# Peptides against a protein of PDB entry 3OAK, part 6

Target 1, 145 residues: chain A of PDB entry 3OAK
Amino acid sequence: DDLEQYLDEKILRLKDEMNIAAQLDIDTLNKRIETGDTSLIAMQKVKLLPKVVSVLSKANLADTILDNNLLQSVRIWLEPLPDGSLPSFEIQKSLFAALNDLPVKTEHLKESGLGRVVIFYTKSKRVEAQLARLAEKLIAEWTRP

## One batch from the design tools (peptide; aimed at target 1 L109 G115 R144)

Design b1_p10_5 (made by RFdiffusion4)
Pose (drawn by RFdiffusion4):
Structure b1_p10_5 (pose): chain A 145 residues (1-145), chain P 10 residues (1-10)
Amino acid sequence: as target 1 above (145 residues)
Amino acid sequence: EGEYMRELLE
């Protein structure tokens, strides 16, 4: 019905917006490298983050989020950038907190690649200890026999 | 359950 299509469209629109924001930040960081212009900063993901957090925090949107592979975009947002730098602390913390609340299943991890990027957060030397503990906790919730 | 994630830890 119309309501279900409306919710799917809402999540699909957010997925595309998140992808555009990640790609623009990547272009900015490549541009920053090719040209050593130190004033260049990547802020599109940070600008969109409140909208992403608002959607991820609604329990009644969990099915729509999971069914439409929005977690693929979340993985993109967590991936190290071309120079090896991580996204801002606010992005990492907000995304991990939201993942703690979502009923993520193996099929979602498979389609999103989210498990691979969370393992990176348990090994990275640039990740704050509290967020490493959150990442380890999530890996544990997902590697149950 | 969790086999997919345990494979990634290999």

Design b1_p10_5_s1 (made by RFdiffusion4, then SolubleMPNN; from b1_p10_5 with E1D)
Fold by OpenDDE base, seed 3:
Structure b1_p10_5_s1 (fold): chain B 145 residues (1-145), chain A 10 residues (1-10)
Amino acid sequence: as target 1 above (145 residues)
Amino acid sequence: DGEYMRELLE
């Protein structure tokens, strides 16, 4: 099917863009640590965030998103940075909100590792209370009887 | 149970 193939390619391109953005930010922060140059700011994920949110919010892309394991890239974006810090408040908030509307199943959690990182956000003292509650809501939905 | 949750999330 031509449309299905088109959508797959679209999501896979976004997945690649997300992974590149994450790596570029990691490289920037590592260089910042090594050089002490505080003018180095990791901005790649933030710049791409609107596009990510837009795609995640489209109901007609849900199956394509899940089938192509885009959630693995979402997990990567949520992981701690080289200096131990977490991604920006806006990234956390936007991703948790978007995840709430996706029909995520057990198989998707396993293949992406997303469940593990979201559990981290329910336990971390560095996470804002508001975001911890969003993470808890996701866990409750995914583990619902 | 707890074991099931771990299997689901890890």
Scores: peptide ipSAE 0.075, ipTM 0.709, DockQ to the pose 0.271
OpenDDE base, seeds 1, 2, 4, 5: peptide ipSAE 0.071, 0.066, 0.072, 0.069; ipTM 0.732, 0.712, 0.715, 0.712; seeds 4, 5 fail the geometry check

Design b1_p10_5_s2 (made by RFdiffusion4, then SolubleMPNN; from b1_p10_5 with E1D E10K)
Fold by OpenDDE base, seed 4:
Structure b1_p10_5_s2 (fold): chain B 145 residues (1-145), chain A 10 residues (1-10)
Amino acid sequence: as target 1 above (145 residues)
Amino acid sequence: DGEYMRELLK
């Protein structure tokens, strides 16, 4: 119906925005590495984060989020950056919290690749303990019989 | 459910 179509379009637009933000940050950091210009700071994901969190927190959007594989963009946002660093603490914290409230199923984990990335966060020595625990909580939920 | 993730953790 009309509402369903509207929600689909909304989520797909956000997905596109997220992907663009991720790529812009990657480009910024690659240029930083290439040129040595330390004034280049990747801020696009951080700027968009409030909107992402807002959408992920809406119960009425859960099905649309999952059906449109928005989790793929979430996965992209969680991937290591060109300089080897991880996304900001705030991005990790906010996304892990938001993911905890979504009814994520196996099919969503498979199509997004999110499962592997979250596992990474439970194993990496570069991840803050607090965030590793959040990642572990997600894994515990997703491994339930 | 959960089998997929359990397998990934092996």
Scores: peptide ipSAE 0.615, ipTM 0.948, DockQ to the pose 0.899
OpenDDE base, seeds 1, 2, 3, 5: peptide ipSAE 0.612, 0.615, 0.609, 0.613; ipTM 0.947, 0.947, 0.946, 0.947

Design b1_p10_6 (made by RFdiffusion4)
Pose (drawn by RFdiffusion4):
Structure b1_p10_6 (pose): chain A 145 residues (1-145), chain P 10 residues (1-10)
Amino acid sequence: as target 1 above (145 residues)
Amino acid sequence: SDELLAEMEE
């Protein structure tokens, strides 16, 4: 029905917006490298983050989020950038807190590649200790026999 | 579970 299509469209729009924001930040960081212009900063993901957090925090949107592979975009947002730098602390914390509340299943991890990037957050030296503990906790919730 | 963990560690 219309309501279901409306919710799918809402999540699909957010998925595309998140992908555009990540790609624009990546272009900015490549541009920052090719040209050593130190004033260049990547802020598109940070600008969109409140909208992403608002959607991820709604329990009645969990099915729509999971069914439409929005977690693929979340994985993209967590990936290290071309120079090896991580996204801002606010992005990391907000995304991990939202994942703690979502009923993520193996199939979602498979389609999103989210498990691979969370493992990276347990090894990275640039990740704050509290977020590493959150990442380890999530890996544990997902590697149950 | 082992297959999932192996994939996550890639």

Design b1_p10_6_s1 (made by RFdiffusion4, then SolubleMPNN; from b1_p10_6, 4 letters changed)
Fold by OpenDDE base, seed 4:
Structure b1_p10_6_s1 (fold): chain B 145 residues (1-145), chain A 10 residues (1-10)
Amino acid sequence: as target 1 above (145 residues)
Amino acid sequence: MEELLKEMLE
């Protein structure tokens, strides 16, 4: 219906915005590596993060989020950056918290690649202990019988 | 659970 169409368009727009933000940050960091200009700071994801968290937290958007594979963009935001670093602490923390409230199913984890990435966060020595525990909590919930 | 983990890792 009209509402469903509106919500689909809303989520797809956000998905596009997230992907653009991720690419812009990648471009910034690649340029930083290439030029050595340490004044280049990747902040596009951080700037968009409040909007992402807001959308992820809305119960009425859950089905639309999952149906449109917004989790793929969440996965992209969690992937290591060109310099080998992980996304900011705030991004990790906020996304893990938001994911905890979504009715994520196995098929969503598979189609988005999010499951694999979150498992990475449970194992990586580069991840802060607090965030590793959040990732572990997600895995536990997703694998619960 | 093992199958679930396998699918998550694919």
Scores: peptide ipSAE 0.145, ipTM 0.784, DockQ to the pose 0.536
OpenDDE base, seeds 1, 2, 3, 5: peptide ipSAE 0.113, 0.145, 0.143, 0.099; ipTM 0.791, 0.783, 0.783, 0.778; seed 3 fails the geometry check

Design b1_p10_6_s2 (made by RFdiffusion4, then SolubleMPNN; from b1_p10_6, 5 letters changed)
Fold by OpenDDE base, seed 2:
Structure b1_p10_6_s2 (fold): chain B 145 residues (1-145), chain A 10 residues (1-10)
Amino acid sequence: as target 1 above (145 residues)
Amino acid sequence: SEELRKWMLE
């Protein structure tokens, strides 16, 4: 219906915005490495984060989020950056918190690749202990009987 | 790193 279509379009627009933000940050950091210009700072994901968190926190959007594979864009946001760093602490924390409240199923993990990425966060020594614990919690929930 | 990214994407 009209509402469903509106919600789909809303989520798909956000998905596109997230993907663009991720790519722009990658481009910025690649240019920083290439030029040595330390004034170049990747800020696109951080700028968009409040909007992402707002959408992910809406219970009435859960089905639309999952059906449109927004979790693929969440996965992209969690990937390591060209300089070897991880997304900001706030991005990790906010996304893990939001994921904890979503009714994520196995099919969503597979189609988004999110499962493997979160496993990475349980294993990496570069991840803050607090966030590693959050990642462990997610994995436990997603693999529970 | 790029290697880690590739691993995560496969």
Scores: peptide ipSAE 0.110, ipTM 0.775, DockQ to the pose 0.164
OpenDDE base, seeds 1, 3, 4, 5: peptide ipSAE 0.102, 0.099, 0.060, 0.100; ipTM 0.768, 0.765, 0.710, 0.772

Design b1_p10_6_s3 (made by RFdiffusion4, then SolubleMPNN; from b1_p10_6, 5 letters changed)
Fold by OpenDDE base, seed 5:
Structure b1_p10_6_s3 (fold): chain B 145 residues (1-145), chain A 10 residues (1-10)
Amino acid sequence: as target 1 above (145 residues)
Amino acid sequence: MQELLEWMQE
């Protein structure tokens, strides 16, 4: 129906915006490495984060989020950057919090690759202890008998 | 989600 189509378009637009933001930040950091210009700062994901959190937090969008594999873009945002660093503390915290309220199924974790990335966050010594605990909470919920 | 636990152990 009209509402379903509207919601699909909304989520697909956000998915594109998220993927573009991730790539722009990667490009910025690669250029920084190549040129040595320390004034180059990757900020595209941080700028878009409030919009992402707003969408992920709306219960009426849950089915549309999952059906359109928005979790793939969430996974991309959580991947290590060219310099080996992880996304900002705020990005990690906000995404883990938002994921906790979504009715995520095994198929969504497989098709997005999100399951493996969140497991990484439970094991990595580079991750803040607070965020590792949030990742562990997600894994516990997703693997509940 | 029993399948996820098995999948993550692979």
Scores: peptide ipSAE 0.046, ipTM 0.721, DockQ to the pose 0.487
OpenDDE base, seeds 1, 2, 3, 4: peptide ipSAE 0.035, 0.033, 0.039, 0.042; ipTM 0.684, 0.678, 0.689, 0.710

Design b1_p10_6_s4 (made by RFdiffusion4, then SolubleMPNN; from b1_p10_6, 4 letters changed)
Fold by OpenDDE base, seed 1:
Structure b1_p10_6_s4 (fold): chain B 145 residues (1-145), chain A 10 residues (1-10)
Amino acid sequence: as target 1 above (145 residues)
Amino acid sequence: TAELRAWMEE
């Protein structure tokens, strides 16, 4: 129906925005590395984060989020940056919290690749302990019998 | 499941 179509388009637009934000930050950091200009700061994901969190928190959007593979963009946001650093603490925390309330199924984990990235966060020494615990909580919930 | 976890850890 009209509402369903509207919601699909909304989520697909957000997905696109997230992907663009990620790429812009990558480009910024690559340029920083190339030029040595330390004034270049990647902030596109941080700027978009409130919108992402808002959408992910809406229970009525859960099916639309999952059906349109928005989790792929979430995965992209969680991947290491060109300089080897991880996304900001706030991005990690916010996304893990939001994921905890979504009815994520095996098929969603596979089509997005999210499971593999979250496992990384359970093992990485560069991840804050509290975030590693959140990641482990997600893995436990997703892999329960 | 164990299979899913194995996939994640691959």
Scores: peptide ipSAE 0.349, ipTM 0.896, DockQ to the pose 0.843
OpenDDE base, seeds 2, 3, 4, 5: peptide ipSAE 0.343, 0.243, 0.336, 0.334; ipTM 0.895, 0.847, 0.893, 0.893

Design b1_p10_7 (made by RFdiffusion4)
Pose (drawn by RFdiffusion4):
Structure b1_p10_7 (pose): chain A 145 residues (1-145), chain P 10 residues (1-10)
Amino acid sequence: as target 1 above (145 residues)
Amino acid sequence: SVDDLFNVPD
């Protein structure tokens, strides 16, 4: 019905917006490298983050989020950038807190590649200890026999 | 595979 299509479209629009924001930040960081212009900063993901957090925090949107592979975009947002730098602390913390509340299944991890990037957060030396503990906790919730 | 590491039962 219309309501279900409306919700799917809401999540699908957010998925595309998230992808555009990540790609624009990557372009900015490549541009920053090719040209050593130190004033260049990547803020598109940070600007969109409240919208992403608002959607991820709604329990009644969990099915729609999971069914439409929005977690693929989340994985893109968590990936290290071309120079090896991580996204801002606010993005990391907000996304991990939202994942703690979502009923993520193996099929979602498979389609999103989210599990690979969370393992990276348990090894990275640039990740704050509290967020490493959250990543480890999630890895544990997902590697149950 | 890394994907095989993950299991989330119902």

Design b1_p10_7_s1 (made by RFdiffusion4, then SolubleMPNN; from b1_p10_7 with V2I)
Fold by OpenDDE base, seed 2:
Structure b1_p10_7_s1 (fold): chain B 145 residues (1-145), chain A 10 residues (1-10)
Amino acid sequence: as target 1 above (145 residues)
Amino acid sequence: SIDDLFNVPD
C-alpha cells in the first residue's frame, strides 16, 4: 500500500546515504594517507549517525529495515577503514545497541554479511572491551536455539 | 552456530 511504499523508499534512501557516507570517509582517509594532510578527517558517517540511529530505533520500521537489507549498509559502516582503524567508538556502540533491538533472523545475516563482521568484533584487539561484549551478546542471541 | 555465521556469504 501507500504507507508500505513510502517506508520502503525512506529506508532505501537512507541505505544510499549510508553507502555514500562510507565511501566518502574511505576516500578522505585514502587521500590523507596519500598526501599526509592530517587535517583531513573522515566524518561523514559520524554526521549521519544520528539519523541512522533514529531510523533503526523505530519499531514500526523494523520490517522495512530488514526487508530492504539496510543491515548491509550497517555492515559496511562497521568494516575497517583504510588506515586499519575501526569506525569510531560511538558508531560501534550505537549500531550494536540498535542491532540488539532488531528482530534479526538468519536470512538477514546471510544477505547482509553482518554476522561475520560482528564476529570479527568479538575477536579484534582493536575493539574496546565494552563493545566486544556487546558484539558477543549479539552473536549469542543470533546463534541461540 | 558461530562457525555458520562466520562463513555466511556477503
Scores: peptide ipSAE 0.032, ipTM 0.668, DockQ to the pose 0.128
OpenDDE base, seeds 1, 3, 4, 5: peptide ipSAE 0.032, 0.030, 0.030, 0.031; ipTM 0.686, 0.687, 0.680, 0.656

Design b1_p10_7_s2 (made by RFdiffusion4, then SolubleMPNN)
Fold by OpenDDE base, seed 1:
Structure b1_p10_7_s2 (fold): chain B 145 residues (1-145), chain A 10 residues (1-10)
Amino acid sequence: as target 1 above (145 residues)
Amino acid sequence: SVDDLFNVPD
């Protein structure tokens, strides 16, 4: 099916873009730590965030998103940075909001590792209370009988 | 490590 193939390719390209953005930000922050150059700012994920949110919000892409394990890249974006800090408030908020409308199943959580990361956000004192509540909402929905 | 940080069951 031509449409199915097109959608698969679209999501796979986005996965690559997300993974590249994450790695570039890691490289930037590592270099910042190594050199002490405070002018080095990690901006790649923030720049790509609108596109990620747009894709995650499209109902017609839900199956393709889940089947191609895009949630693995979402998990990567939520992981701590080299200095131990968490991704920006906006990234957390946008991703948690977008995840609420996806029909995420147990198998998707297992293959992406997203479940472990979101649980972390319900426990960490470094996370804003508002975002911890969003994470808790996701866990409640995913574990609901 | 990141793996240790997120080492919780799904």
Scores: peptide ipSAE 0.034, ipTM 0.698, DockQ to the pose 0.088
OpenDDE base, seeds 2, 3, 4, 5: peptide ipSAE 0.028, 0.033, 0.027, 0.027; ipTM 0.659, 0.692, 0.648, 0.649

Design b1_p10_7_s3 (made by RFdiffusion4, then SolubleMPNN; from b1_p10_7 with V2I D3E)
Fold by OpenDDE base, seed 3:
Structure b1_p10_7_s3 (fold): chain B 145 residues (1-145), chain A 10 residues (1-10)
Amino acid sequence: as target 1 above (145 residues)
Amino acid sequence: SIEDLFNVPD
């Protein structure tokens, strides 16, 4: 199926782009810590965020997203940064919102590690209350009998 | 990593 192959390649390219963006931001922040150069700003994830949100919102891509474990890259984007800080408020908010509309199943949570990260956001005192509530909503949806 | 995630202070 030509369409399926095209969609798989599209998602896999995005997955690669997301992973690269995350690593570039990590490298930037590590260098910032090492050198003290406050002009070094991690912006790669923020720059790519609109594309990520656009793809995650497409109903026709849901199966492709889940089958190719794009949620692993979503998890990576939600992990704390080298300086111990969390990703930007906008990244958290956008990703939690997008996740709410995906038919995520237990197998997807296991293979991506996303469930564990989202649980962290329900418990961390550094997370904004609004986003903690969104995380709680996701956990509730994923644990429904 | 997930392990590193939970080692970050609140």
Scores: peptide ipSAE 0.034, ipTM 0.711, DockQ to the pose 0.045
OpenDDE base, seeds 1, 2, 4, 5: peptide ipSAE 0.031, 0.027, 0.027, 0.025; ipTM 0.669, 0.647, 0.653, 0.637

Design b1_p10_8 (made by RFdiffusion4)
Pose (drawn by RFdiffusion4):
Structure b1_p10_8 (pose): chain A 145 residues (1-145), chain P 10 residues (1-10)
Amino acid sequence: as target 1 above (145 residues)
Amino acid sequence: MEEYMEELKE
């Protein structure tokens, strides 16, 4: 019905917006490298983050989020950038907190690649200790026999 | 879910 299509469209639009924001930040960081212009900063993901957090925090949107592979975009947002730098602390914390609340299943991890990037957060030296503990906790919630 | 996550750790 119309309501279900409306919710799917809402999540699909957010997925595309998140992808555009990540790609624009990546272009900015490549541009920053090719040209050593130190004033260049990547802020598109940070600008969109409240909208992403608002959607991820609604329990009644969990099915729609999971069914439409929005977690693929979340994985993109957590990936290290071309120079090996991580996204801002606010992005990391907000996304991990939201993942703690979502009923993520194996099929979602498989389609999103989210498990691979969370393992990176348990190894990275640039990740704050509290967020490493959250990442480890999530890996543990997802590697149950 | 375990098998999938353990595969990624390799």

Design b1_p10_8_s1 (made by RFdiffusion4, then SolubleMPNN; from b1_p10_8, 6 letters changed)
Fold by OpenDDE base, seed 3:
Structure b1_p10_8_s1 (fold): chain B 145 residues (1-145), chain A 10 residues (1-10)
Amino acid sequence: as target 1 above (145 residues)
Amino acid sequence: SAELMLEWLE
């Protein structure tokens, strides 16, 4: 219906914004590496994070979020950056927390690639212990019988 | 990207 279409468009716009933010940060960091200009700071994802968290936390958007594969953009935001570093602590913390309340199913993990990335966070020695525990909690939830 | 496969969640 009209409401469903409106919500789909809303989520798809956010998905696009997230993908753009991720690419802009990647471009910034690549340029930083190439030029050595340490004044170049990747901040697009951080700037958009509050909006992402707000949307992910709304129960009435859960179906729309999952049906439109917004989790693919979440996965993209969690992937390592060009210099091998991980997204900021705040990005990791906020996304892991938000994911905990979504009714994520195996099919969503497969189509987004999110499961594979979160497993990485449970094993990486570069991840803060607090965040590794959050990632482990998600894995435990997704693998519960 | 992550190194591990999603099969671990299945």
Scores: peptide ipSAE 0.041, ipTM 0.739, DockQ to the pose 0.194
OpenDDE base, seeds 1, 2, 4, 5: peptide ipSAE 0.029, 0.039, 0.039, 0.035; ipTM 0.693, 0.731, 0.733, 0.710

Design b1_p10_8_s2 (made by RFdiffusion4, then SolubleMPNN; from b1_p10_8, 3 letters changed)
Fold by OpenDDE base, seed 5:
Structure b1_p10_8_s2 (fold): chain B 145 residues (1-145), chain A 10 residues (1-10)
Amino acid sequence: as target 1 above (145 residues)
Amino acid sequence: GEEYMLELLE
């Protein structure tokens, strides 16, 4: 119906925006490494974060989010950057918090690859303890009988 | 870095 189509288009546009933001940040950091220009700062994900959080927090969008595999873009945002760094503390915290309220199922974890990434955050010594605990909570919830 | 990215995608 009209509403379903509208919501699908909304989520798919956000998915594209998230993927573009991630790639632009990667490109910026690669250029920084290649040129030595330390004034180059990757900020595209940070700029888009409020919109992402807003969408992920809407209960009426949960089905649309999951059906359109927006979690794949969430996974991409959580992956390490070319210089070996992780996304900002705020990005990690915001995404983990938002994921806690979504009815994520095994099929969504598989098609997005999100499960493997979140497990990484439970094990990495580069992750802040607070965020590692949030990741552990998610894994526990997703693996409950 | 790249090694960590590969680890995430196992």
Scores: peptide ipSAE 0.048, ipTM 0.734, DockQ to the pose 0.090
OpenDDE base, seeds 1, 2, 3, 4: peptide ipSAE 0.040, 0.038, 0.043, 0.038; ipTM 0.696, 0.693, 0.733, 0.677

Design b1_p10_8_s3 (made by RFdiffusion4, then SolubleMPNN; from b1_p10_8, 5 letters changed)
Fold by OpenDDE base, seed 5:
Structure b1_p10_8_s3 (fold): chain B 145 residues (1-145), chain A 10 residues (1-10)
Amino acid sequence: as target 1 above (145 residues)
Amino acid sequence: SAEYMLELLK
C-alpha cells in the first residue's frame, strides 16, 4: 500500500532525527563538562520538539508510530543527561501529554523501554510535582486491568 | 543518574 509505505518512511525519518538530536545534545553537554565552556547549550531536542509533538498528535499516525517503535526515541529523549539533569520541563510536559492520547500496549512499552522510564518520573525528587502526576496517570492507564 | 539506573534495575 502506497500510503502505508509513505507513513512508515515519514515516521522512520522522524525517529532518526530524534535519535540524532538526542546524541548531539549529549555531545554538547559532554564537551561543556570537558572544556568548561559554559556557553555551550544543548538545544537540538528543543528545536525538534514542535515537529515531534505535531506527529504524535495525529490520530491517523498512531498505528505507524507504534509499529515502528517511535516510542524508543521518546524514551531516549526522557533519559537523564550527562550532567545529571533531566530534559527540559517543556520536553517532559509535551511528551507526557502526547503519550496520553496514544493507544499504547504492553508490548510497545517492553520493546521501547518507555515503561521503566516513566515509572522513574513518578518517583524522582528532581521531577516537578505537576509532571510526576502526569507520569502517574500514564502508568495507571497502561497497567489498568 | 544513579537514581535512574536504580529504577531500571527493579
Scores: peptide ipSAE 0.080, ipTM 0.738, DockQ to the pose 0.108
OpenDDE base, seeds 1, 2, 3, 4: peptide ipSAE 0.038, 0.035, 0.042, 0.034; ipTM 0.696, 0.692, 0.731, 0.670

Design b1_p10_8_s4 (made by RFdiffusion4, then SolubleMPNN; from b1_p10_8, 5 letters changed)
Fold by OpenDDE base, seed 1:
Structure b1_p10_8_s4 (fold): chain B 145 residues (1-145), chain A 10 residues (1-10)
Amino acid sequence: as target 1 above (145 residues)
Amino acid sequence: GAEYMLSLLE
């Protein structure tokens, strides 16, 4: 129906915005590495984060989020950056919290690649212990019989 | 690039 179509378009637009933000941050950090200009700061994901969290928190959007593979963009946001660093603490915390409330199934993990990334967060020594525990909680929930 | 990021996840 009309509402369903509207919601699909809304999520697909956000997905595109997220992907663009990720790429812009990657470009910024690559330029920082190449030029040595330490004043270059990647801020695009952080600026968009409140909107992402708002959308992910809406129960009425859960099906649309999962059906349109928005989790692929969430995965992209969680991946290591060109300099090997991880996204900001706030991005990690907010996304893990939002993921905890979504009815994520195995098929969504496979099509998005999110499972592999979250597993990484359970193992990496670069991750804050608090966030590693959140990642572990997600993995435990997703792998329950 | 993407390949580098994947290597960090493996």
Scores: peptide ipSAE 0.059, ipTM 0.704, DockQ to the pose 0.062
OpenDDE base, seeds 2, 3, 4, 5: peptide ipSAE 0.029, 0.045, 0.031, 0.028; ipTM 0.683, 0.685, 0.660, 0.669

## One batch from the design tools (peptide; aimed at target 1 E79 P80 K125)

Design b1_p11_1 (made by RFdiffusion4)
Pose (drawn by RFdiffusion4):
Order: C-alpha cells, then sequence, then structure tokens
Structure b1_p11_1 (pose): chain A 145 residues (1-145), chain P 11 residues (1-11)
C-alpha cells in the first residue's frame, strides 16, 4: 500500500543522500591530496548526520531500514577515507549507538558489509577506546554460535 | 584487497 511505499521511498532517498554525501567528502579529501590545499574539509556527512540519526533511531522504521540495505550506507560512512583518516567522532558514536538498538541479522551484515568495517574499528589505533569497546560488543552480539 | 586495505589503515 501507499504507506509502505512511502516508507521504502523515505529510506531509499536517505540511502542515496548518504552515498552522495560520502562521495563528496571523498572527492574533497582526494582534492585535498592532489592539491595540498589545507583549507579543504569534508563536512557533507556531518551536515546530513542529524537526518540519518533521526531515521535510525525510530523503532517503527527498523524493518524498512533493514529490508532496504540502508546499513550498506552506514558501512560507507564508517570506512576509512583515502588518506587513512576516520570520520568524525560524532559520526562514529552516533552510528554505533544506533546499531546497538537495531535488530541486525546475518543476512543484513552479509548484504551491507557492515561486519567487516566494525572489525576495523576494533583494530584501529585512531579509534577512541569507548567506541572500540562498543565495536567489540557489536562484533560479539553478531558472532554468536 | 578490501580487508588488506583496512588492516593497512588500522596502523
Amino acid sequence: as target 1 above (145 residues)
Amino acid sequence: SYDELLDTYAE
């Protein structure tokens, strides 16, 4: 029905917006490298984050989020950038907190590649200790026999 | 590969 299509469209629009924001930040960081212009900063993901957090925090959107592979975009947002730098602390924390609340299943991890990037957050030296503990906790919730 | 790149950046 119309309501279900409306919700799918809402999540699919957000997925595309998140992907555009990540790609623009990547372009900015490549541009920052090719040209050593130190004033260049990547802020598109940060700008969109409140909208992403608002959608991820609604329990009644969990099915729509999971069914439409929005977690693929979340994984993109957590990936290290071309120079090896991580996204801002606010992005990391907000995304991990939202993942703690979502009923993520193996099929979602498989389609999103989210599990691979969370393991990176347990090894990275540039990740704050409290977020590493959250990442480890999530890996544990997902590697249950 | 992707995982190798992630391990590289983990340092």

Design b1_p11_1_s1 (made by RFdiffusion4, then SolubleMPNN; from b1_p11_1, 6 letters changed)
Fold by OpenDDE base, seed 1:
Structure b1_p11_1_s1 (fold): chain B 145 residues (1-145), chain A 11 residues (1-11)
Amino acid sequence: as target 1 above (145 residues)
Amino acid sequence: SYMEELEEKAK
């Protein structure tokens, strides 16, 4: 119906915006590495984060989020950057918190690759302890009988 | 593997 179509389009637009933000940050950091210009700062994901969190928190969008594989873009946002760094603490914290309230199923983890990246966060020495624990909580919920 | 790629990038 009209509402379902509207929600699909809304999520697909956000997915596109997230992918663009991720690529722009990658490009910025690659240029920083190439030129040595330490004034270059990757800020696109951080700027878009409030909108992402707002959408992920809406119960009425859960099915649309999962059906359109928005979690693939969430996975992309969590991957290490060209300089070897991880996304900001706020990005990690906000996304892990939002994921905790979504009815994520095994099929969604497979099609997005989100499960593997979250496992990475449970064992990386570069991740803050509190965020590693949150990642562990997600893995436990997704793998329970 | 994908996990090895992530670990390599995060060094």
Scores: peptide ipSAE 0.401, ipTM 0.907, DockQ to the pose 0.548
OpenDDE base, seeds 2, 3, 4, 5: peptide ipSAE 0.328, 0.032, 0.130, 0.352; ipTM 0.885, 0.667, 0.772, 0.896

